# Peptides against a protein of PDB entry 3PBP: the designs that were tried, part 112

Target 1, 203 residues: chain A of PDB entry 3PBP
Amino acid sequence: LNEKDLNLILNKSLVMYESLDSTTDVIVKRNVIKQLQFVSKLHENWNSRFGKVDIQKEYRLAKVQGPFTINPFPGELYDYTATNIATILIDNGQNEIVCVSFDDGSLILLFKDLEMSMSWDVDNYVYNNSLVLIERVKLQREIKSLITLPEQLGKLYVISDNIIQQVNFMSWASTLSKCINESDLNPLAGLKFESKLEDIATI
Target 2, 203 residues: chain A of PDB entry 3PBP as posed
Amino acid sequence: LNEKDLNLILNKSLVMYESLDSTTDVIVKRNVIKQLQFVSKLHENWNSRFGKVDIQKEYRLAKVQGPFTINPFPGELYDYTATNIATILIDNGQNEIVCVSFDDGSLILLFKDLEMSMSWDVDNYVYNNSLVLIERVKLQREIKSLITLPEQLGKLYVISDNIIQQVNFMSWASTLSKSINESDLNPLAGLKFESKLEDIATI

## One batch from the design tools (peptide; made by RFdiffusion4, then SolubleMPNN)

Design b2_p18_4_s3 (from b2_p18_4, 9 letters changed)
Fold by OpenDDE base, seed 4:
Structure b2_p18_4_s3 (fold): chain B 203 residues (1-203), chain A 18 residues (1-18)
Amino acid sequence: as target 1 above (203 residues)
Amino acid sequence: SILETKEKVGKFLIEKMS
């Protein structure tokens, strides 16, 4: 097994888990959960042995070069280092949420409010990316990896040493998507930006 | 436009989170 194969198996296992419902046979359900637990454990072992792609380097470079900024940046995270980054689709179009994890166990969910576009006006050329803080989720554990599935909108899977958790933010992301697509911000008033955190499987 | 809307959304979110 290589890292790519392991990730593929993990993704398949997550898809299988999401396919479970109240009508699913108990034996099948248990087997799927056991498989997910096994694969997640392998994934953690893999990361510990071979090291993860150094996202920290890329993040540090981004900070130095200023390709993106986070606003507001939580003061509590000033001395902590980003460990993982993921992009999650929230609709079938172009709208997405960016997630960054930190070594304090925090997840921040971010919105790209400024995107680089083709401009013939040099004075209006914007090269930097703006990321706006939507939500901070404090997991208080070491985050090993972030996984997203293209067919699962607004869902992020967080793998730590002892558990896989699902972060589901469609409760607010569906409204956000609608507001963007319809150019109407009224529904954002009073919207609660709180994601649902669910334990999926123990490792 | 979508881009203009995103900018407005961003401003809204910054104000809410501040």
Scores: peptide ipSAE 0.597, ipTM 0.947, DockQ to the pose 0.424
Fold by OpenDDE base, seed 5:
Structure b2_p18_4_s3 (fold): chain B 203 residues (1-203), chain A 18 residues (1-18)
Amino acid sequence: as target 1 above (203 residues)
Amino acid sequence: SILETKEKVGKFLIEKMS
């Protein structure tokens, strides 16, 4: 069993959990929840065992877009270290939100206003990816991993010690998506960028 | 274009967050 396989199992477990409803057999429901809890714990232990990855480096390598700049960068996070990164789709047109976690338990939700920016400093060529701060979510816990499901738009699953939480930002992301796709920014006026946080399961 | 719109959105968001 490797990290990739474990992630797949976790994702499948999350999908099964989300499929549960009031009509679901009690035994099935219990089994699914137990499985999710167990797999989530394994995932957490896996991350701890192999240590934290330099997400900035990994993100750069994965996207092949060079370094990124967050604007504005929250001053409170200046002394903290990024721990995880995830990209969440918000529509079927491939609009997406980037999420970065920090070791203080904060999540920042970011908008990619530019795919890639090139700049020159004197004789040096520099790559940059522009990310705009939308929201900061303070979880006040150690974030072990971030999980996304392609079929679940605007949802991020946060795994921390003893708990899985869902961050749902479709309250504003649906409007954002519409604005982008229709080239109309008017609906952004007055829009509140506040995500919903929900506890999903105890690990 | 979508790209141009994204740039405008970005500018708007920066102003809002400032």
Scores: peptide ipSAE 0.596, ipTM 0.947, DockQ to the pose 0.431
Fold by OpenDDE base, seed 1:
Structure b2_p18_4_s3 (fold): chain B 203 residues (1-203), chain A 18 residues (1-18)
Amino acid sequence: as target 1 above (203 residues)
Amino acid sequence: SILETKEKVGKFLIEKMS
């Protein structure tokens, strides 16, 4: 679990919500509200499990970091509750995948396509931040925890009631990492974004 | 740049998942 990432996402969503006014397009407004509700459910679940998290400090910082978006919005997951969040490194650089679990037993894998800017220069300020949906993995299990190991790139461990499963992204994440680092997107065209699921241990 | 590439990757993924 990555509490810091959760707080960051929530704070960004709050900033986006607060930016809404009477001049905001109806479609945009609806999407922002849905996003906030989605992230709020995640935070609520987090607090219920691990205690109330104080986000005030991070929220203050978020005001200068800009809004947050999810693309495409996972409409089928809107009515479900997010349960866990984790960040998985896919290389030894700065490339990572964000994973969120839901109470329907599914995982979504997300890509950070826009980096946050702490610049106070308006010309260099990155106002928009987003997460992009890459893959949905349906486990059909009650997910208790998400675990990542720094020495194991592109691997996520999912703990349920009686089993630990490994989700391995490297089938596509290695290519993704290479594309980013080499600034060549050509290999993505034929790439299948399907992670490998394997049972690791019985609990 | 890496930043520009990430943005392009994002656009690609959005289109693919839509």
Scores: peptide ipSAE 0.603, ipTM 0.944, DockQ to the pose 0.608
Fold by OpenDDE base, seed 3:
Structure b2_p18_4_s3 (fold): chain B 203 residues (1-203), chain A 18 residues (1-18)
Amino acid sequence: as target 1 above (203 residues)
Amino acid sequence: SILETKEKVGKFLIEKMS
């Protein structure tokens, strides 16, 4: 997830929020609101660390069908603030995992099941926005930064106050990559989405 | 296609995590 992607997610969330009306299902309404709040926290944190992100403020009406950013919505993280965002490649074919850290010491690993796109055509507003929750990793540490190395697929380095830890999710990401590339989902059955955590160095 | 597969994967993951 980069600045552009985050901006897009925020814009889409805002548009969805503005599209809520009295006919919208209560559950859908709640989920959209929660999503907006979640994304807003992400954006706020991003701005604080990486600079201000400009968002488009054009309003478009869209059919409210539910949350479009993260599914399922990480309800337990609603009250927490995102601290870092990283994108990790899992193969050489542009398959990637998005990781977001929170101030409770949690990491969420997300899958982009749809390409994010947006059309601002007044007569034909079209957008795609979907991130799927794969795993939550609880580190119970204050996460200062996330580091990825392009040559190391499926590996994320987490820097906290006194330690650098490696999160390795190739145990499941290799299978995921294969499933995508071969258009065969059978290997996903029974797959455990559990990343390996290893202490790398003390600081 | 890869895109279609990703969509299916997404649905699978949502169901698994819910």
Scores: peptide ipSAE 0.604, ipTM 0.944, DockQ to the pose 0.580

Design b2_p18_4_s4 (from b2_p18_4, 12 letters changed)
Fold by OpenDDE base, seed 5:
Structure b2_p18_4_s4 (fold): chain B 203 residues (1-203), chain A 18 residues (1-18)
Amino acid sequence: as target 1 above (203 residues)
Amino acid sequence: SKLETKQQIGKFLVERMS
């Protein structure tokens, strides 16, 4: 098994979990839950063995878009280290939210207000992506990995040592998507940017 | 444009924190 294969198995397990309902056979339900727990544990062990990539607060992604900056950066996170990054689709039109985790157990949800920006130093110019802070979610646990499923809009799965949690931000992201697609900001007035956190499985 | 809208949204999101 390699990391890619393990991630694929984890994703499939999550999809299977989401397919469970009140009519699901008891044996099937138990098997799916056990599989999810087992695979999640393997994923954590994998990350622990190979180490996490130390993500800097400002870093250049291996994408054509170049480095990104977070504005405003939460002052409380100034001394903490970013541990994971994920991109979550919020509609079928490729609008997306960026999420960064920190070693204090915080998640920040970010909006890409600029696809690319140019900043000039004294003798050089740098290409940056602008990311704007939407929400900080405090989980107060060590975050091992962030998982997204393409078929699940506005949902992020957070894996820690003992639990898998789902962060659902469609409560505000659906409105945000509408605003972008319709070029109308009016629906943003009074909108609460508060995501829903749900425990889905223990590890 | 979509780009301009995103920029305006970004501005809105920053301003709400002040």
Scores: peptide ipSAE 0.637, ipTM 0.952, DockQ to the pose 0.394
Fold by OpenDDE base, seed 1:
Structure b2_p18_4_s4 (fold): chain B 203 residues (1-203), chain A 18 residues (1-18)
Amino acid sequence: as target 1 above (203 residues)
Amino acid sequence: SKLETKQQIGKFLVERMS
């Protein structure tokens, strides 16, 4: 838990922001801007030693538009509500993992076995989405926000009231990426889909 | 194809928990 890690996140977010241009996908642009705003606010609050990080609704990440299914859906989550959604790149070929947080403090990591689109625009809908459960991570914290950095493959930052945690799933995502890119499922046999959780910073 | 591979991976991921 240190300020250096927060600074790293901020720097990465800033770099991504600076890379935005007229050719950048609108959704990507929005995501980067929102992340930068959020991280900047975190940094400001950190420096100001405010006891609470105010996370505004506007800092929420892109959402899946239109109907989608999750298979299997954990039975324990049937009565809980999804709070955040994020898409994490696992390689430079645009393979992605979807993460959904719930109000019980759980994260589910999902594989897109069909084509999906994420959008900040509520009016843009994508139909017939399919998500497959990879892993459930139980944080048992109130999850306020999810942050992803394009330059940090297979890493998800989870913001709660007093801590930033990193979920690193490259232990299995690297293999998954390889399987996709090489059209070979053999390396998946015996693979453990267990992510690493690390405390990054106290807020 | 990449699409077919993704579908197969999806099936694999579901079956591993069955």
Scores: peptide ipSAE 0.653, ipTM 0.950, DockQ to the pose 0.397
Fold by OpenDDE base, seed 4:
Structure b2_p18_4_s4 (fold): chain B 203 residues (1-203), chain A 18 residues (1-18)
Amino acid sequence: as target 1 above (203 residues)
Amino acid sequence: SKLETKQQIGKFLVERMS
């Protein structure tokens, strides 16, 4: 992790904070605030060591809108609470993966298999986002924030109390992207949905 | 279509866990 990366993380956290409004769920508000506080603290500590970094706000936010369902929902997570949510682009065509963290230290990577479309039949209109489970990653730590960088496809940064880790899922997401774009599912056969976890920096 | 493909992918992802 370098100064530029930390600055980008802070910027993204700020954008998330700024996106909060009166209609935002209380839990989401709390989590975003906690994230910002944590990242800000990290930034302050970093600046004390390496000098001040100019902050330029980048206003790119990918947000999951509306209510959503997760299928299948891991039974082990029934007693736990979601703590963070992030959307990660996997290509330049705006295909994306959704990630949700839980207070048990789990990350779930999710695929949006249903797109909201305008219903011409009001009687059959259903506003529900379907999220399909791709992978569960057990970090077994308290996750403070989830951060994405616009220039890094298929990468998620996970910040905990003592470490920043990168989750890289391009090993399977590149194939998934291809399948979507080419309307061909054949490449999915035998594909392993296993993300790579790497330690970026110790806090 | 892209929509149909996504739906099929979703089905695939669910079935692989069965």
Scores: peptide ipSAE 0.650, ipTM 0.950, DockQ to the pose 0.430
Fold by OpenDDE base, seed 3:
Structure b2_p18_4_s4 (fold): chain B 203 residues (1-203), chain A 18 residues (1-18)
Amino acid sequence: as target 1 above (203 residues)
Amino acid sequence: SKLETKQQIGKFLVERMS
């Protein structure tokens, strides 16, 4: 991890968060919140290992509670920096996948294996801090941003090097959704967790 | 419950990577 990069991402995340209002799209709001939560936790870990960095600590503490963990964390990504976070709905029942991009061009897809109450109340702010690795997608390019669309379940748009790619993980997420909703894990046996990548043509 | 199912799924996903 690079300290300068981490600080930059954190600052950007804070700015994005502050830009949220009542008219902000729900998906955008989720992404920004998840980004802030993740980066804030990384910053906390950095401070403990390498020294303190001056940030709006009071603001961070008000918005982030508890640990944030990804299990297992790919060893190859240990020295790389997270660049973007997105949350994608996979059904109409509020099941979702969390996506994190790294500066090596990797995208990891993560599952929230715990149900924690989510509160937007500053005095009682709680979020899920447990994420499990589903898939690593190597794009091998600089990922600039992640975009989700509310009407498109299980789809993530990745902007990198002036190209937009669609990541579609409904091939496995539909089964995952079914398993969750029906409380039956049997369909997971033999399931291939491989997302589909498609280049989106530019004008 | 849905919660229990998610926990079990999490365990499954971790184990498959081992």
Scores: peptide ipSAE 0.652, ipTM 0.949, DockQ to the pose 0.457; fails the geometry check

Design b2_p18_5_s1 (from b2_p18_5, 8 letters changed)
Fold by OpenDDE base, seed 4:
Structure b2_p18_5_s1 (fold): chain B 203 residues (1-203), chain A 18 residues (1-18)
Amino acid sequence: as target 1 above (203 residues)
Amino acid sequence: MIETKKKVGEFLVEKALS
């Protein structure tokens, strides 16, 4: 993690905070506030060591909206609570992965297999998101926040009390993106859905 | 594209349950 990356993370956190309104989910509000507080503290500590850097504001917003279901839901997580949610772009189009963290220290990576659509059918009104389990990553730590950068495809930053880690899933997400864009599922055969976890910085 | 995503989802569900 360098100064530029930290500034980008802080900027993203600020943008998220600024996007909060009265209609925002309570859990999202809490998580964004906690994220901003934590990242701000990191930035303060960093600036004290390396000097003050100007923050350029970005106005990019990508959020999961509305209720969603996870299929299959890991049985081990039934007794645990979701703590954070993030959406990560995997290509220059609109393909994305959803990540949810839990208070057991788990991350689940999810695929949106159905786009939310309005059904005007008199007998069936559907307004739900469908999320399919791709991978479970067990970090075994309290996850404070999830950070994404729009210019970094297939990368998620996980912030805990003592460390920032990067989850990189482009090893499989590039293939997934290709399959979707080319309407060919053959490359999925034999694909390993194993993300790379790397320590970025100690706090 | 919508149909492809649905098929991808089906594949992933089968994989997760295997």
Scores: peptide ipSAE 0.577, ipTM 0.932, DockQ to the pose 0.471
Fold by OpenDDE base, seed 2:
Structure b2_p18_5_s1 (fold): chain B 203 residues (1-203), chain A 18 residues (1-18)
Amino acid sequence: as target 1 above (203 residues)
Amino acid sequence: MIETKKKVGEFLVEKALS
C-alpha cells in the first residue's frame, strides 16, 4: 500500500459516507463509518511517518518577492507556518477556492482573483498568483491533512489527530460562482462568508 | 470573466479590510 492508494481508499470512504441518508440501513451506516474511521487513522499515521510537505512562506511576500501573495494577510498568522494547501472546486465551470492551513490550527479560504501575472526582470521573469482572503476558520488543532473530492463541490475534509471534520462553504460559494459566471456582483452584497464546520468521525 | 474575477477580488479585499 502506497500513499496514492491510501488516498484513493480514503476518498472512496468519504464518498460512501456522504451517500448515507435516512433510508440507509443501520448496518450499512455503521460499516461505512467504521471504514472511514479506520482509513482516516491509517492516513494520519502515514503522514506522521513520512512527514508533511513544507509549504514555503512566499504567500506572505509581496508579488515581486514570490509566486503567491495573499491579500490581506492576517496579521495573526505572521509568525505561523503554512502546513497544507488544497484547491476546491465550487462549480463545474472551473471556479475554485484555495485553502491553506497553518500550524496554529487556522484555515484560510482564498479566492484567485487573477489567474496569472508575469513580472519582468532584467534577466528573469516571475509568475505571480494573487489570492484574496475570504474567510479564516480557526480549528485550534494540528491539521495533518486536507482532502478534497472532485465530485463534492465546496467541501473540504480536514484530518487532525483524532478527528476528521468537514468544512462546507457552499453557503457562500454557490453565490460567488453565480456572480462570476453571470458577471453580476450584486448578490455579493450582504453575503456572509461563513463556512459550516461539522465533525464527521473520531479516529 | 477575467474582469469579473478582478472585481470580485476587489470587493473581497474591501470587505476583509472593513
Scores: peptide ipSAE 0.579, ipTM 0.937, DockQ to the pose 0.423
Fold by OpenDDE base, seed 5:
Structure b2_p18_5_s1 (fold): chain B 203 residues (1-203), chain A 18 residues (1-18)
Amino acid sequence: as target 1 above (203 residues)
Amino acid sequence: MIETKKKVGEFLVEKALS
């Protein structure tokens, strides 16, 4: 097993879990949950064994200095290290939110307000990606992995110490998607950018 | 579409700074 295979198994397990409802046979439900717990634990151990993929600090760079700029960057996170990154689709039109985790247990949700640009200045190749801060979610735990499921819009799964949590931001992302697709920003007024957190499983 | 995203970004920045 490699990391990719393990992620695939974990994703499949999550999909199975999400398919459970009140009509599901109790035995089936228990088995699915046990499987999810086991695979999640494996995933956690895997990350610990091989190290977390530290995402590049370029997100903190000024617009002119790096490929990415987060605006505004939360001052509280300046001294912390980014640990994970994920991209979450919010509609079928391929609008997406970028999520970055930090070693203080924070998640930041980011909007790509500009398309990726490529330029040459002073004989240097420069990437330019603009990311705008939408929300900071404080989990106050070590974030080991971020998981997304393509069929689940606006949902992010966070693996931390002994728990899988779901971050659901469709409460605002559906409106955001609509605004983009319809070129109407009016619905953004008064919108609360607060995601919902839910405990999914203990690992 | 591009212009809309830019405007959305501007809105979000303003909101974040308020």
Scores: peptide ipSAE 0.577, ipTM 0.936, DockQ to the pose 0.403
Fold by OpenDDE base, seed 1:
Structure b2_p18_5_s1 (fold): chain B 203 residues (1-203), chain A 18 residues (1-18)
Amino acid sequence: as target 1 above (203 residues)
Amino acid sequence: MIETKKKVGEFLVEKALS
């Protein structure tokens, strides 16, 4: 995730928040608030590490369709702060995994099952913007940065204080990609969503 | 593909909750 992307997510979250009113469903309100809190914490962490990021002041007159949520969200992470976010391609067809790190040293790998969309009409149907939990990886380290290389599919590099580690999730992501591209979910049955962690280099 | 992603998501949710 770069600064621009973070700002975009934050802006979208703010737009969603601002769209809330007294008639909004309680569940929707809660989800939007949680999203905003999540993104705000991420933004604060970003600012602390990389300097202040300016938020776009002007928003298009549009509503984001549905809340942006992580489901299920691990209860253990509720009190922790998101520190980094990255998007990792798993194929050349634009299928991707979203990874979020937390200050407890956890990584969550997420699947975008619903794309975020905008509604120009208030009366239009609102779709949920969903991220689905695939895997939680506990590193028990202070994660400084997440790095992805475009030529390395399904690989995430995690930088900590003294080590660079590689998270390789192609063991399941290759199957996932195939299922999506071929519209066949059968191969997912029995699949273990367990990534491989390897030490790459000492810092 | 959109529909497939939705179904994949549903599968993953069920998996995560199991």
Scores: peptide ipSAE 0.575, ipTM 0.931, DockQ to the pose 0.592

Design b2_p18_5_s2 (from b2_p18_5, 12 letters changed)
Fold by OpenDDE base, seed 5:
Structure b2_p18_5_s2 (fold): chain B 203 residues (1-203), chain A 18 residues (1-18)
Amino acid sequence: as target 1 above (203 residues)
Amino acid sequence: MLETKQQVGKFLVEKALA
């Protein structure tokens, strides 16, 4: 996930929020609100890290382009702030997992279940991403950074305190990749979405 | 492939909410 994608997500979330009315299902309302809160916090962190981004232009363009969702959003994280984001490749076909860290020491692993190209300019295109919660990993540490290595599929390195930890989710990501690439969801049945956490080094 | 991803997403949502 890059800055442009994050902005798109935020804008789409705003559009969805604005579409809510008295006839909207309460569950939908709740989910959209939680999503917006999540993305807003993520965006705030992004802006602090990389500089403020004006999303107004993108918002205008997003009004008439497809919806975005994050489902489900962990209610426990509603009051916490996103701190880091990373994208991890899970295969050579460019399937990816998005990881977001929070200031409570949690990681969420997210699946991009919708990826559509949208025109932001006559010459520039962006992808619209819908995100689905796969797993929450509770590290109970202050997460300082998320690192990925291109040659290491399905592995995320988390820097916290004086420890580098590896989150390895290939136990389920390999199956997920297979399902996507082969258009067969059968292998998902009974699959446990539990990543392995290992201490790698002290710093 | 897009349809498959959507189906996967649906599956994951249902699993998470179960």
Scores: peptide ipSAE 0.571, ipTM 0.928, DockQ to the pose 0.545
Fold by OpenDDE base, seed 1:
Structure b2_p18_5_s2 (fold): chain B 203 residues (1-203), chain A 18 residues (1-18)
Amino acid sequence: as target 1 above (203 residues)
Amino acid sequence: MLETKQQVGKFLVEKALA
């Protein structure tokens, strides 16, 4: 995720938030609010670390068809600030995992099950979650950076304090990728979504 | 494939809530 992408997500989140009204389902409202708070925290953290980013207020007369929300959002992380975000490819077919770190030292791994879409038809858009929680990894460290290498599928490098750690989730991501590509979910049954954490180097 | 992703998502949500 780069600055432009973050701004885009924030803008979309704002549009979604503004689309909420008294008739909106309580669960949807809650999810949108949580998502907005999440993205806002990311943005604030981004601005703090990398400089201020101006949000381009491009409001089109369009509504977001699907919310950019995390489901389920870990309640324990509600009061914490997101610090980093990364996207990790799990195959060469564009399947990817989104990773977000928090200032409590948690890392969440998320699946993009639905891409956000814009609808110009106000009457026909439906709110759907677009990110699904797969795993929460508690590192209990101050996460400074998340690094991914294009040639290393399903691997995330976490920089914290004086240690670089590798989070390897190919144990489950390979199966996930296969399920998606082959349109067969059967192999997901019984699959443990537990990533391997390994210390790589001291810095 | 898009439909599959949605199904995967549903599965994962259900698992996360279990």
Scores: peptide ipSAE 0.562, ipTM 0.927, DockQ to the pose 0.580
Fold by OpenDDE base, seed 3:
Structure b2_p18_5_s2 (fold): chain B 203 residues (1-203), chain A 18 residues (1-18)
Amino acid sequence: as target 1 above (203 residues)
Amino acid sequence: MLETKQQVGKFLVEKALA
């Protein structure tokens, strides 16, 4: 099993769960929940194999392509460790949100306002990307895994010990995407960057 | 497009610091 397969299984499990209603047989409900629990555990184990994300003292995240700077970095998170990272598409183009979880149960949603350019000149190579803080979501849970599904724009699934939660930020991300694509920032004025948190299943 | 993203970034930083 790879990450893609796990996501597929999770997606199927979530879809199945969402199909449940008050008329659904108790046994069916139980089985669906058990399946979801199983998949969540698999995801937890998968993510754990890749280790925790380290944040450098300069508030930089190390990635394969180089470090990322986060601005502003929440002072409250200074003493906490990043545990997971995910990238969530917000449109069918190239606009995306980066999410980082911390061991205090916080999520930060980040915007990439700069792109690293490929440089043939080593002396002028840009070694870091800029990430801008959009929102901090305090879950107050031990976050085991972050899951994103490509077909679900602006949605992040957070797996903790006993619950799967969905973070939906399309309320603001749709506007953000539009602003970028149309080169018009006016709609950002007055926009609330508040994501919707929903409990999906208890595990 | 890059300029727009930079402007968005600036806006967001200012908002986050407010």
Scores: peptide ipSAE 0.570, ipTM 0.935, DockQ to the pose 0.406
Fold by OpenDDE base, seed 2:
Structure b2_p18_5_s2 (fold): chain B 203 residues (1-203), chain A 18 residues (1-18)
Amino acid sequence: as target 1 above (203 residues)
Amino acid sequence: MLETKQQVGKFLVEKALA
């Protein structure tokens, strides 16, 4: 994690916090507050060690709107509740991965194979987003927030109580992007959908 | 593009269920 990345995360956290109102969903409110608290502590520690860090003005936020279905849904997660959602760009076009976290500390990476806007082009109307399971990552932590950076394709930052971790899935997402853009699925054969997990910062 | 995404989705579902 570099200074620029930290500033972007902090800026996003502040903007989200400022957007909270009486109509905000309780889960969203809780996550935003937790994120801000954590990032603020990180920023304080950073400033103490490396000097003052200026907050960047430019940021990108992506979110997924419901309703949606996940297929297949992991059986192990039937008894757990989704806690966070994020959308991560995998190329400079519009291909993206959706990530959902659960209260067991799991992350699922999902592919949007059908959107409502595209359902008009099919015989049967779909009134929900279709999400397909790609990978499950088990962190075994209480996930406070999911953060993406606009300049970092195929990377997700996971904030828990005392650690920020990076999930990097470009090992397979680059191939997936190519398949979509070129309308050729051959490269998917034999592809391993295994993301890289790395600790970025510890409190 | 729509057809390709649907095909990708089908592939991924089949893989996940295998």
Scores: peptide ipSAE 0.564, ipTM 0.928, DockQ to the pose 0.441

